# Designs tried in a protein design run: peptides against a protein of PDB entry 6J54. Part 89

Target 1, 223 residues: chain A of PDB entry 6J54
Amino acid sequence: NENLFASFIAPTMMGLPIVTLIIMFPSLLFPTPKRLINNRTISIQQWLIQLTSKQMMAIHNQKGQTWSLMLMSLIMFIGSTNILGLLPHSFTPTTQLSMNLGMAIPLWSATVFTGFRYKTKTSLAHFLPQGTPALLIPMLVIIETISLFIQPVALAVRLTANITAGHLLIHLIGGATLALLNINTMTAFITFTILILLTILEFAVALIQAYVFTLLVSLYLHD
Target 2, 42 residues: chain B of PDB entry 6J54
Amino acid sequence: QFQFTGIKKYFNSYTLTGRMNCVLATYGGIALLVLYFKLRSK

## One batch from the design tools (peptide; made by RFdiffusion4, then SolubleMPNN)

Design b2_p9_7_s3 (from b2_p9_7, 7 letters changed)
Fold by OpenDDE base, seed 2:
Structure b2_p9_7_s3 (fold): chain B 223 residues (1-223), chain C 42 residues (1-42), chain A 9 residues (1-9)
Amino acid sequence: as target 1 above (223 residues)
Amino acid sequence: as target 2 above (42 residues)
Amino acid sequence: AILEALLLL
């Protein structure tokens, strides 16, 4: 079983953590535009960023629009790391719960505190859904308070679990395919086909999880 | 529009202010209970 | 809460 999780161990070289370089690598894939009309690849990238930005920030007021840079950088970072993580023998930082908590907790806390700072009444009222029967108010407020504190954990665990599970499944199916090559070629071919379909799915999952993570942070900011 | 009179004006689950007050009252009640048990244990 | 639950699936 250790072999299954070997790919999730933080890589080090000569005792130095190379994880930092891995985390920084996606930044090189997003060059800053220098021209009004850029290359096709950069233009498409910018277009996608603009579309996603408009979609995500549509629910926010002017004050919430100030978070656009943070949220877009977050989705780009998580998305890029998740996609790069699908490369063979690559280490995906987002498979590490510590990293995801390191992102989730500060962002969540920032959104919550921002809500309490600028929208105190609405934020406090959020603990009680509208139309709650009077007798259920205390219990529901407690439950909603607990739910609030679970949010950063759920945010981090969701991302970690989805990405990690996908990686594990790819490794398992890939390993099975290799093992079946000399046993039953036809079955190996079927398994390989499943692997391809799964890999395509994982590309989608990688982007979806990045989007969901960022969207939820944005949603918490919206209250 | 809900027209509330008396205590329901300040403590209701429909208005923003009412909801806020209910939440604050709940937290206040919990705090008082915790305080009571803390003081009783001493 | 419901949305969060659905996203966990």
Scores: peptide ipSAE 0.340, ipTM 0.877, DockQ to the pose 0.032
Fold by OpenDDE base, seed 1:
Structure b2_p9_7_s3 (fold): chain B 223 residues (1-223), chain C 42 residues (1-42), chain A 9 residues (1-9)
Amino acid sequence: as target 1 above (223 residues)
Amino acid sequence: as target 2 above (42 residues)
Amino acid sequence: AILEALLLL
């Protein structure tokens, strides 16, 4: 059943990793503005970035707003890679758990260490919810500590699972549609309609997952 | 404002300082247990 | 924080 997962294999040409070029490609879609009044396409893009930045950073203080550039770059990277991954016969790096862990672990560690560095008392107090009965304090502190270490794993798995599952469904329904073309044209039309609707849904999911990933990193920073 | 006296002043689940101290005490207790079992095996 | 993260799942 390798054919089902063939689209998730990292592409290589003559032993050279094309994955590096695929990861770098989205950066070309976001050029830096050079003029006071930019082109319409660049202006719209910059406007969208500004709106999402204001919405995401509204929960942060002035010190937390220093992370705005990194968080916005993260959402743009994940969003662009997820959308490009919906192109036919394309490879999506964010379907690889290793890739997502490579982003989640450093970002999570940075947020945790930043919290302990500047807000040590508050960060330590987060291991115990307010109003906990005295007898439950030791157990709840342990559970909260375990929960902290699960955060980077949950962050990576959520993104990986949602994007991968969407790609698998598109592949399966697409394959079924092609197989049914010569068997029953009416059924093939129904499956094709489902494929179109699913593809539209996956565009939304791709953006939502990018937003959720970035938002959760932001929330961990805010604590 | 919470008014606690004695040990409850330093260890409570309502004040920020009290919560922090409870967390540190829990970690300290776990560390002592680990140390006890490590020394027992020797 | 945990509940909020779970709700976003």
Scores: peptide ipSAE 0.348, ipTM 0.876, DockQ to the pose 0.031
Fold by OpenDDE base, seed 5:
Formats: structure tokens, sequence, C-alpha cells
Structure b2_p9_7_s3 (fold): chain B 223 residues (1-223), chain C 42 residues (1-42), chain A 9 residues (1-9)
């Protein structure tokens, strides 16, 4: 069981935290363009960022579109770290709940406070759904208030649980395939096929979770 | 679009202002209840 | 609407 969770321990070298370098590494994969006509790889990256930016900001007004840079940097960061985490024996910072809470709580609080500052009436009215029967108003307002405070926790736990569960499954199925190589070759081949299909699924999950995390932050900003 | 009279003008679940007032009234009521129990315990 | 978005997973 200790070997199962060994990949989730924060790595250190000579007592220095290498985690900071791991977090900074994905930034090297996205260089800033300096030419009018860029390389094919950079052009594809820019096209993808522009496409996702237009899709994400479609629900926002001009004032809300000022958050585009931050939201796009967030999705690129989470997406790249999740994909790099699928490399063999790699450490993914997004498997740590502390990191995800460190992103979720400030972003959530910023969206809530900006809503109360610029759209006070709409933000306060959001605690009561439109058309609710009068007798249910007090209880529903309480439930909606509790729901608001659960949002940052759900945002962080969703990302942590999905990425961590994927890593655990890959490790368990991978261990089972190695153990079955000497016992039954046909069964080992079946488990290996499942492992390949699972890894492909986890690549998709890694990108989807990055998108969902960023999308929910943007939706909270819209109120 | 929605025309209400009397108390329903200020406390309704259909207009933006009415919903806001209902939320504030609920929070105010809870705050008063908490205050009452705190003062009663002492 | 926010609750529905939260219930995605």
Amino acid sequence: as target 1 above (223 residues)
Amino acid sequence: as target 2 above (42 residues)
Amino acid sequence: AILEALLLL
C-alpha cells in the first residue's frame, strides 16, 4: 500500500523542494511568439488558445472578458500539468488537494466579490430562484447559501479525485499485468489492452477536468 | 412586466428587487434569531 | 443554474 501512494509524495532533492521546478516546467512548452508568421507548432497553439478563448468568453460581457488572459492561462496550466502527469513515474502537482484548494479558493472568492461589487442586486437575488413559492423562500435561501460555500470545495475535490483516481487505476492495472506475465500470458495481454484503453481515457479526462475547472470559475464570474 | 402592489411589491420571488429583499430579510431574521439565543443563554 | 453546473461530477 505504501508503494501505491509513493508516486503522490512530493519529491525533494538535497532537502530543496523540486516541486517548484515541476510546477514551472509546463511554462517552457508554450513559448511566446515573436514573429508575424510563426512555426507550425506555435501557430497551432495560438489557434487553439484563440478558439477556446472565444468559446469560454462568449457568455461574458466586455467587463468580464478582461478575465480572459487569466482563465486561458489557468486552463493551459492545469491541462499541461495533467498531461505531463501521465508520464511514467511522474509527479502531478494537481493530485495534491492543497494545490487545487490554493487555486480554487482565491479564484472563487475573487469571482464572488467582483459579483457583489459590480452586480450587487443580481448577486443577492441569485440566492433565491425565480418563481419560488413564498413558503419555501427561507429554506431555499439557506440551501443556496450553503451551496455557495460548497463550490470551492467541490471545484478542488473534483479535480483532485479525478486525476488521482486515474493514476491509481493505471498503477493497479499496470501492476496486475506485470504479475500475470509469469502466470498466464493470455490474461496478461487482456489486462495490458485494458491498460492502454485506460491511459487513452485518462488523457481525455486530464483535458476535460482542466476545461471544467476553468469553465466553472468563469460561470461563477458570470453569476 | 410584473406588477405587484402592497407587501408583494417589495417581497416577491419574480422581480430582481423583490428577490433581493427576500434574501436580505431571511439573513436578517437568522441574525436576529442567533442574537436572541446568544442573549438568552447569558 | 450554478447547482446544475456543480453537479456535472
Scores: peptide ipSAE 0.347, ipTM 0.872, DockQ to the pose 0.033
Fold by OpenDDE base, seed 3:
Structure b2_p9_7_s3 (fold): chain B 223 residues (1-223), chain C 42 residues (1-42), chain A 9 residues (1-9)
Amino acid sequence: as target 1 above (223 residues)
Amino acid sequence: as target 2 above (42 residues)
Amino acid sequence: AILEALLLL
């Protein structure tokens, strides 16, 4: 049982936490462009950032567009950490609920307070859907209020659960393939095929979860 | 589009102001209930 | 809330 969760333990060397270095490592993969015509890798990165930025910020007003840098940095950070976490013998910080809550709660709070500051009437009115029967208004307002407070928790848990579950599945199926190598070669081949398909899926999930996390933060800012 | 008169002008589920007032009234009512039970327990 | 629920699926 300890072997199942061993990959989720925060790594330390000589009592010093190396988790800080692991979190900082993705920043080295995205250098700032200094040339008018950059390398192919940097050009592709810039192109992807521009495309995602245009899509995500299309809903926002000029004031909301000031958040573009933060949202793009967030998606790049989560996406890169999730992808790096799929490397063998790697530690993924986004599998830690504490880290994801540490991102979700401040960002959610910032969006909610920004909404109340600039659009107080609209933000308060959002607790009541339009056209609700008068008798259901009090209960619906309570439900909507509870829904608001669940948002940061759901945001963090969604990311943590998806990434953690993916890692666990890869580990379990990988362990099953190794165990079946000397028992039944045909079954081992089937499980190995599933493992390959699962790993490909997890690459997609890693990027999707990063996108969904940032999209929801952006959506909370807009509304 | 919506013409409300009387109390419905201020408390409705269609207009922005009406929705806001309904939300505030709901929170106010809950706050008063909590206050009542808190004072009663003393 | 609806969009959030859809993203949960």
Scores: peptide ipSAE 0.333, ipTM 0.878, DockQ to the pose 0.031

Design b2_p9_7_s4 (from b2_p9_7, 8 letters changed)
Fold by OpenDDE base, seed 3:
Structure b2_p9_7_s4 (fold): chain B 223 residues (1-223), chain C 42 residues (1-42), chain A 9 residues (1-9)
Amino acid sequence: as target 1 above (223 residues)
Amino acid sequence: as target 2 above (42 residues)
Amino acid sequence: ALLEALLLL
């Protein structure tokens, strides 16, 4: 049982936490462009950032567009950490619920307070859907209030659960393939095929979860 | 589109102001209930 | 809330 969760333990070297270095490592993969015509890798990165920025910020007003840098940095950070976490013998910080809560709660709080600051009437009215029967208003307002407070928890848990579950599945199927190599070669081949398909899926999930996390933060800002 | 008179003008589920007032009234009612039970326990 | 629910799927 210890072997199953061993990859999720925070790594240390001589009692010093190296988690800080692991979190900082993705920053080295995205250097700032200094040339008018950059390398192919940097050009592709800039193109992707521009496309995602245009899509995400299309809903926002000019004031909301000031958040573009933060939202793009967030998706780049989560996306890069999730992809790097799929490397063998790697530690993924986003598998830690504490880290994801540490991102979700402040960002959610910032969006909610920003909404109340600039659009107080609309934000308060959002607790009551339009056209609700008068008798259901008090209960519906309570439900909507509870829904609001669940948002940061759901945001963090969704990311943590998806990434953690993916890592566990890869580990379990990988372990099963190794165990079946000397028992039944045909079954081992089937499980290995599933493992390959699963790893490809997890690459997609890693990017999707980064996008969904950032998108939800953006939506909370807009509404 | 919507013409409300009397109390319905201020408390309705259709207009922005009406929805806001309904939310505030709900929170106010809950706060008063909590206050009542808190004072009663003393 | 609806969009959030859809993203949970």
Scores: peptide ipSAE 0.318, ipTM 0.872, DockQ to the pose 0.031
Fold by OpenDDE base, seed 1:
Structure b2_p9_7_s4 (fold): chain B 223 residues (1-223), chain C 42 residues (1-42), chain A 9 residues (1-9)
Amino acid sequence: as target 1 above (223 residues)
Amino acid sequence: as target 2 above (42 residues)
Amino acid sequence: ALLEALLLL
């Protein structure tokens, strides 16, 4: 059943990894403004970035707002790659767990270390919720410590699973529609309608997953 | 404001300092247990 | 942890 996962294989040409070019491609879609009054497309893009930045960074203090550039670049990268991955016969790097772990682990570690560096007392206190009965304190501290180490894994798996599952459904239903075209045209039309609705849903999921991934990294920074 | 006296002043689940001390004590206890089993195997 | 669980839904 390699055909189901053929779209998730990293593409190569003559042994050279095209994946590197695919990862770099979204950066071309976000040019830096050069004029005081930019083009309409650039102005809308910059406006959207500003709105999302203000919404996401509203939770953070002035020191936390230093991370705004990195968090916004992260959401733009994940969002753009997820949307581009919905193009027919396209490869999505964010469907690879290795790619998402490569982002999640460093970002998670950076947020945890930053928390311990500047807010050591508060960060240590987060391992024990307020009002915990005295007898449950040791067990709850252990559970909370384990929860901390699961965070980067959960962050990567959530993104990978949601994007991968969406792609699999689109490919399966798309393949079914093509197969049913010569068997039953009416059924093929129904499956095609479902495919369209699913594709619209996946556009929303692609943006939501990018936002959730970035938001959780931001929340770990805020603690 | 919480008014605790004695050991409860330093180890409580309500104050920030008390919670921190409880966490450190838990980690210290685990470290001592690991050390005990390591020395026992030798 | 509760917020993370809610975001999964």
Scores: peptide ipSAE 0.342, ipTM 0.869, DockQ to the pose 0.030
Fold by OpenDDE base, seed 4:
Structure b2_p9_7_s4 (fold): chain B 223 residues (1-223), chain C 42 residues (1-42), chain A 9 residues (1-9)
Amino acid sequence: as target 1 above (223 residues)
Amino acid sequence: as target 2 above (42 residues)
Amino acid sequence: ALLEALLLL
């Protein structure tokens, strides 16, 4: 069904990639504060950023705190793009695996490199869980090494899969609702109710996935 | 908290240094095995 | 690994 995946095609206008503009659009929703007491919208945004920053960065030392700006911008970007993607006929860049890999791989690489650079002993020790039986040490080290390299892939795929699946479900249930309107109005009403509930859930999922993505990057850092 | 003696002092799964040494030893062993098979094939 | 598995929603 070509129509199922039509919403996931990268949009173009006259052959020019409009995806770049779509990616840049969320930045307009978060203007830089210029006053001590800003508008209510900006104040709420700053409050949310402050709360999430305090919560996420509490596990980091001063060196890790330098990543606060990057991590907060990341969660705001992913969260905003995910929410905007739930608008009708909107394109969500985070449904593209390439987009998420483009974020995950560099951030993961940076966290791993930073860890090995500043905390070499701890980073190397993480390949062997504490209390491992002696005979299992070589195998477990190999498994943990493989696990490390799976992290960026899992990070990207998790975000992509959750957001894409939500969009597909909304599309399918919406299509089913329209198809049932002329067949059974009662069933169509039930399907429509499910669609509404699903949409509400997807708003929550959109924010949760943004948070989880950023949180995992933060946890991998843990400088 | 942990009192190890002998080789277990340097290679254990409880202390940070011991875990690090175990990881390095594992990687070193794998590298040597790969090197051995590479040289054997030549 | 366990934490990552639990976050696989």
Scores: peptide ipSAE 0.337, ipTM 0.874, DockQ to the pose 0.032
Fold by OpenDDE base, seed 2:
Structure b2_p9_7_s4 (fold): chain B 223 residues (1-223), chain C 42 residues (1-42), chain A 9 residues (1-9)
Amino acid sequence: as target 1 above (223 residues)
Amino acid sequence: as target 2 above (42 residues)
Amino acid sequence: ALLEALLLL
């Protein structure tokens, strides 16, 4: 079983953590535009960023629009790291719960505190759904309070679990394919086909999880 | 529009202010209970 | 809450 999780160990070289370089690497894939009309690749990238930005920030007021840079950088970072993590023998930082908590907790706390700072009445009222029977008010407020504190954990665990599970599944199916090459070629071919389909799915999952993570942070900001 | 009179005006689950007050009352009640048990244990 | 629950699936 250790071999299954070997790919999730934080890589080090000579005792120095190379994880920092891995985390920083996606930044090189997003060059800053220098021209009004850029290359096709950069233009498409910018177009996608603009579309996602408009979609994500549509629910926010002017004050919430100030978070656009943060949220877009977050989705780009998580998305890029997740996609790069699908490369063979690559280390995906987002498979580490510590990293995801390190992102989730500060962002969640920032959104919650921002809500309480500028929308105190609405934020406090959020603990009680509208139309709650009077007798259920205390219990529901408590439950909603607990739910609030679970949000950062759920945010981090969701991302970690989805990405990690996908990686594990790819490794398992890949390993099975290799093992079956000399045993039953036909079965190996079927397994390989499944692996391809799974890999395509994981690309989608990688982007979806990045989007969901960022969307939920944005949603918490919206209250 | 809900028209509330008396205590329901300030403590209701329909208006924003009412909901806020209910939440604050709940937290206040919990705080008082915790305080009571803390003081009783001493 | 419902959205969060749905996203957990």
Scores: peptide ipSAE 0.328, ipTM 0.870, DockQ to the pose 0.031

Design b2_p9_8_s1 (from b2_p9_8, 5 letters changed)
Fold by OpenDDE base, seed 2:
Structure b2_p9_8_s1 (fold): chain B 223 residues (1-223), chain C 42 residues (1-42), chain A 9 residues (1-9)
Amino acid sequence: as target 1 above (223 residues)
Amino acid sequence: as target 2 above (42 residues)
Amino acid sequence: TALLEALLL
């Protein structure tokens, strides 16, 4: 049904892509600190960023920690866009597979190339698990190579599918609730309750998917 | 610590160097096979 | 990492 996917159409105004403004909007929610002691809101935000940064970079060495800014900006961007996408009649850019591929492929390639550059032996050895029987080595290396190339696609599809599925489900349950208001009020109330619970879940999913996407990119960097 | 002798020292699934060599050998073999079929098709 | 990726699907 075209009506179900209407919310996922890239918005344009007079032929001009306003999606660019939508993508840039989350940046306004993260102002740069100006004072040593900021207000409560900015202080909490910085604390959260610092906390997540420490957790994500704990697995990396000093060279890997140079990616902290990139990874933290990524999680903040995806997280904020996903949360804002849950607003009524909002467009979520991360529901677009093209956008997620545009993020996943360069980041994945950068991590793979970084791995081959600084950890060449380990990266090459990663194509063959330890203890593999000798006769299975060629086939397993091929499979592992294919698996590597699937990684960026998996990153993009995972994010796209989870966010899109959530939006569709909210839309469907919401539509069902409205349709049942004049048919059976009790059933409509139950459906509405499910909608509320689902919406809360989708807020969590929005943050989790942002974290997972960034975490996997980080893990590929760590090898 | 694993002790390998002969060709197993360089090609094994346990040591880092051995695994790397196995991977390179596999890629080399595939490349040679592709080259063989390409030359054969001509 | 592969196991973690599978769990995070």
Scores: peptide ipSAE 0.239, ipTM 0.852, DockQ to the pose 0.029
Fold by OpenDDE base, seed 3:
Structure b2_p9_8_s1 (fold): chain B 223 residues (1-223), chain C 42 residues (1-42), chain A 9 residues (1-9)
Amino acid sequence: as target 1 above (223 residues)
Amino acid sequence: as target 2 above (42 residues)
Amino acid sequence: TALLEALLL
């Protein structure tokens, strides 16, 4: 019972939280380039950042492109933390709903307020779909307003649930594999194969969730 | 493309201005209802 | 945009 959720407890040493160090660690993996021709690792990182930046910012105008640095840093942060979280005996900060809400709510609020500031008419008009029958207008406006306020919650919960569920599933299948080693070796081999496939899937999920989180923030900015 | 006259010019679900006005009218109506019930309770 | 968000859920 405690063993299942033990990996999600915030780690401390002598009463001092080391979560801050864990959150800061991914920053060491992305050094700033200082050469005209960089190492292969840095070149690949820059190439990936440029590709993702071009894809995400293509829908934005000049004002929206000012958010490129923040959006790219966000995807790098979430992606790196999710990948590092798949290491054995590691703590993943993105499994904490409080952290994801702490990212989602301010970013969502910033995009919504930016929309109201620069595109007031369009932002207000988005609460009513085009062509709505007159009798349904009041109810639909209310539903659309509620839908707007659900966005930051859905953004945080989606990331938290996907990463947490993946971690739990790896632990459960891994535990089942260990339990079946001395009971039935054939079934243990099957569960181990599933564990490997699941681990590969979780690497993909880790990157996809980082991308989706950043994409939705960017999409809210585009309105 | 759409030519509206009268009240439909300002309150429609097709034009940008019309949609905005409908949203504002809805929020205004809700605010007035809430205000009415709050003042009635006093 | 809303449809895209729904598809990503």
Scores: peptide ipSAE 0.202, ipTM 0.851, DockQ to the pose 0.028
Fold by OpenDDE base, seed 4:
Structure b2_p9_8_s1 (fold): chain B 223 residues (1-223), chain C 42 residues (1-42), chain A 9 residues (1-9)
Amino acid sequence: as target 1 above (223 residues)
Amino acid sequence: as target 2 above (42 residues)
Amino acid sequence: TALLEALLL
């Protein structure tokens, strides 16, 4: 069963970490457009970016719109890495909690600081929900403060857990399918069918988690 | 919509300013308590 | 926002 977790070990070649190259690889899949009418692939990518940008940034004012590039690059990065991770024998950087914390903490801190800088009154008021009974105010403020600091952790753990769990499940079901091939072919066929359905689901999860991660960062920015 | 008078005008859970003041008062109170215990232990 | 965050978990 040690082989189950082997896919989550940071890959190295000749003692040198190649994880850096793996992280950089998705950037090659999104070349910068140079023509007014680009290739079909680039056009589709730009169309998707435009759609997601329009949806996510609709809640932000003009100052918040400056984050559009960062948020779109974030969703494209996480989405691409998650999808590439579903390839056989591929390594997903987003399965590493350190990677996701490395993204979540700076982005969260930036959104929080931006909120306190430009919307100080509103940001401070968010620690106390409207209509709170007077006797519960001190306790609730403390809870909301704790909740704020949990946000980056929850953001990172959510992404890590969903992607990692999906990979583990694929490996487990795949291993079970192989083991059952020589025991019961009918049961092996059922498990294989489940594996296919699960793989399709994981493709959707990969994109959804990328979207949710970016969306929550956007929501924290909007406060 | 809300018409508060007296101290409730500045410390309430309905208005934006009131909520902000409540939060600041809570943090201030906690800070004072921590300071009190710190000074007491010295 | 907190409720929305909880629903997205």
Scores: peptide ipSAE 0.232, ipTM 0.853, DockQ to the pose 0.030
Fold by OpenDDE base, seed 1:
Structure b2_p9_8_s1 (fold): chain B 223 residues (1-223), chain C 42 residues (1-42), chain A 9 residues (1-9)
Amino acid sequence: as target 1 above (223 residues)
Amino acid sequence: as target 2 above (42 residues)
Amino acid sequence: TALLEALLL
């Protein structure tokens, strides 16, 4: 019971929070370019950032493209932390719901407030879908307002649940493989192959969840 | 392009301004209900 | 956008 969730406990050394260092570590993996022609590794990294930025900001107008730096930094942070979390015996800050709520609530509030500030009429009209019958208007407006307030919770829970569930499966199957090594080597080999396939899937999930989180924040900005 | 007359001009589910006015009217109605129950208890 | 959000769940 406690052993299953032991990897999700925030690590501390002598009362000092190592979590802060773990959160800051991904920033070292993204150095700033200083040369006109950079190294192959930096050039590939910049190329990937440019491709993702073009895809994410294709929906937005010139005013919406101001958020490109924020959204790209967000996807790089979540993506890097999720990938680093797949390392053996590592701690992922994005498995903590408090961490993801800390990102989701401010970003959601910023997108909602910017929408109301610059597009007040369209944002208010968004609470009522077009073509609704007159009798259903009051109830539907209430439901749409509730839906708006669920958005930051949905963003945080989606990210935490997907990453945490993946980590739990890796630990459970990994533990089962080790236990079956001394009992039946054939079954242990089968469970080990499943573990490898699952870890490959989790690498994809880690990147997809980072993309989905930033995409939804971008969509809320666009309304 | 929609042609509405009377109250339907300001309150409709098709035009942008009409949808906005419907939303504001619903919030105003809820605020009045909350105010009514608050004043009733006092 | 709400439909797209539901599909991404």
Scores: peptide ipSAE 0.252, ipTM 0.849, DockQ to the pose 0.028

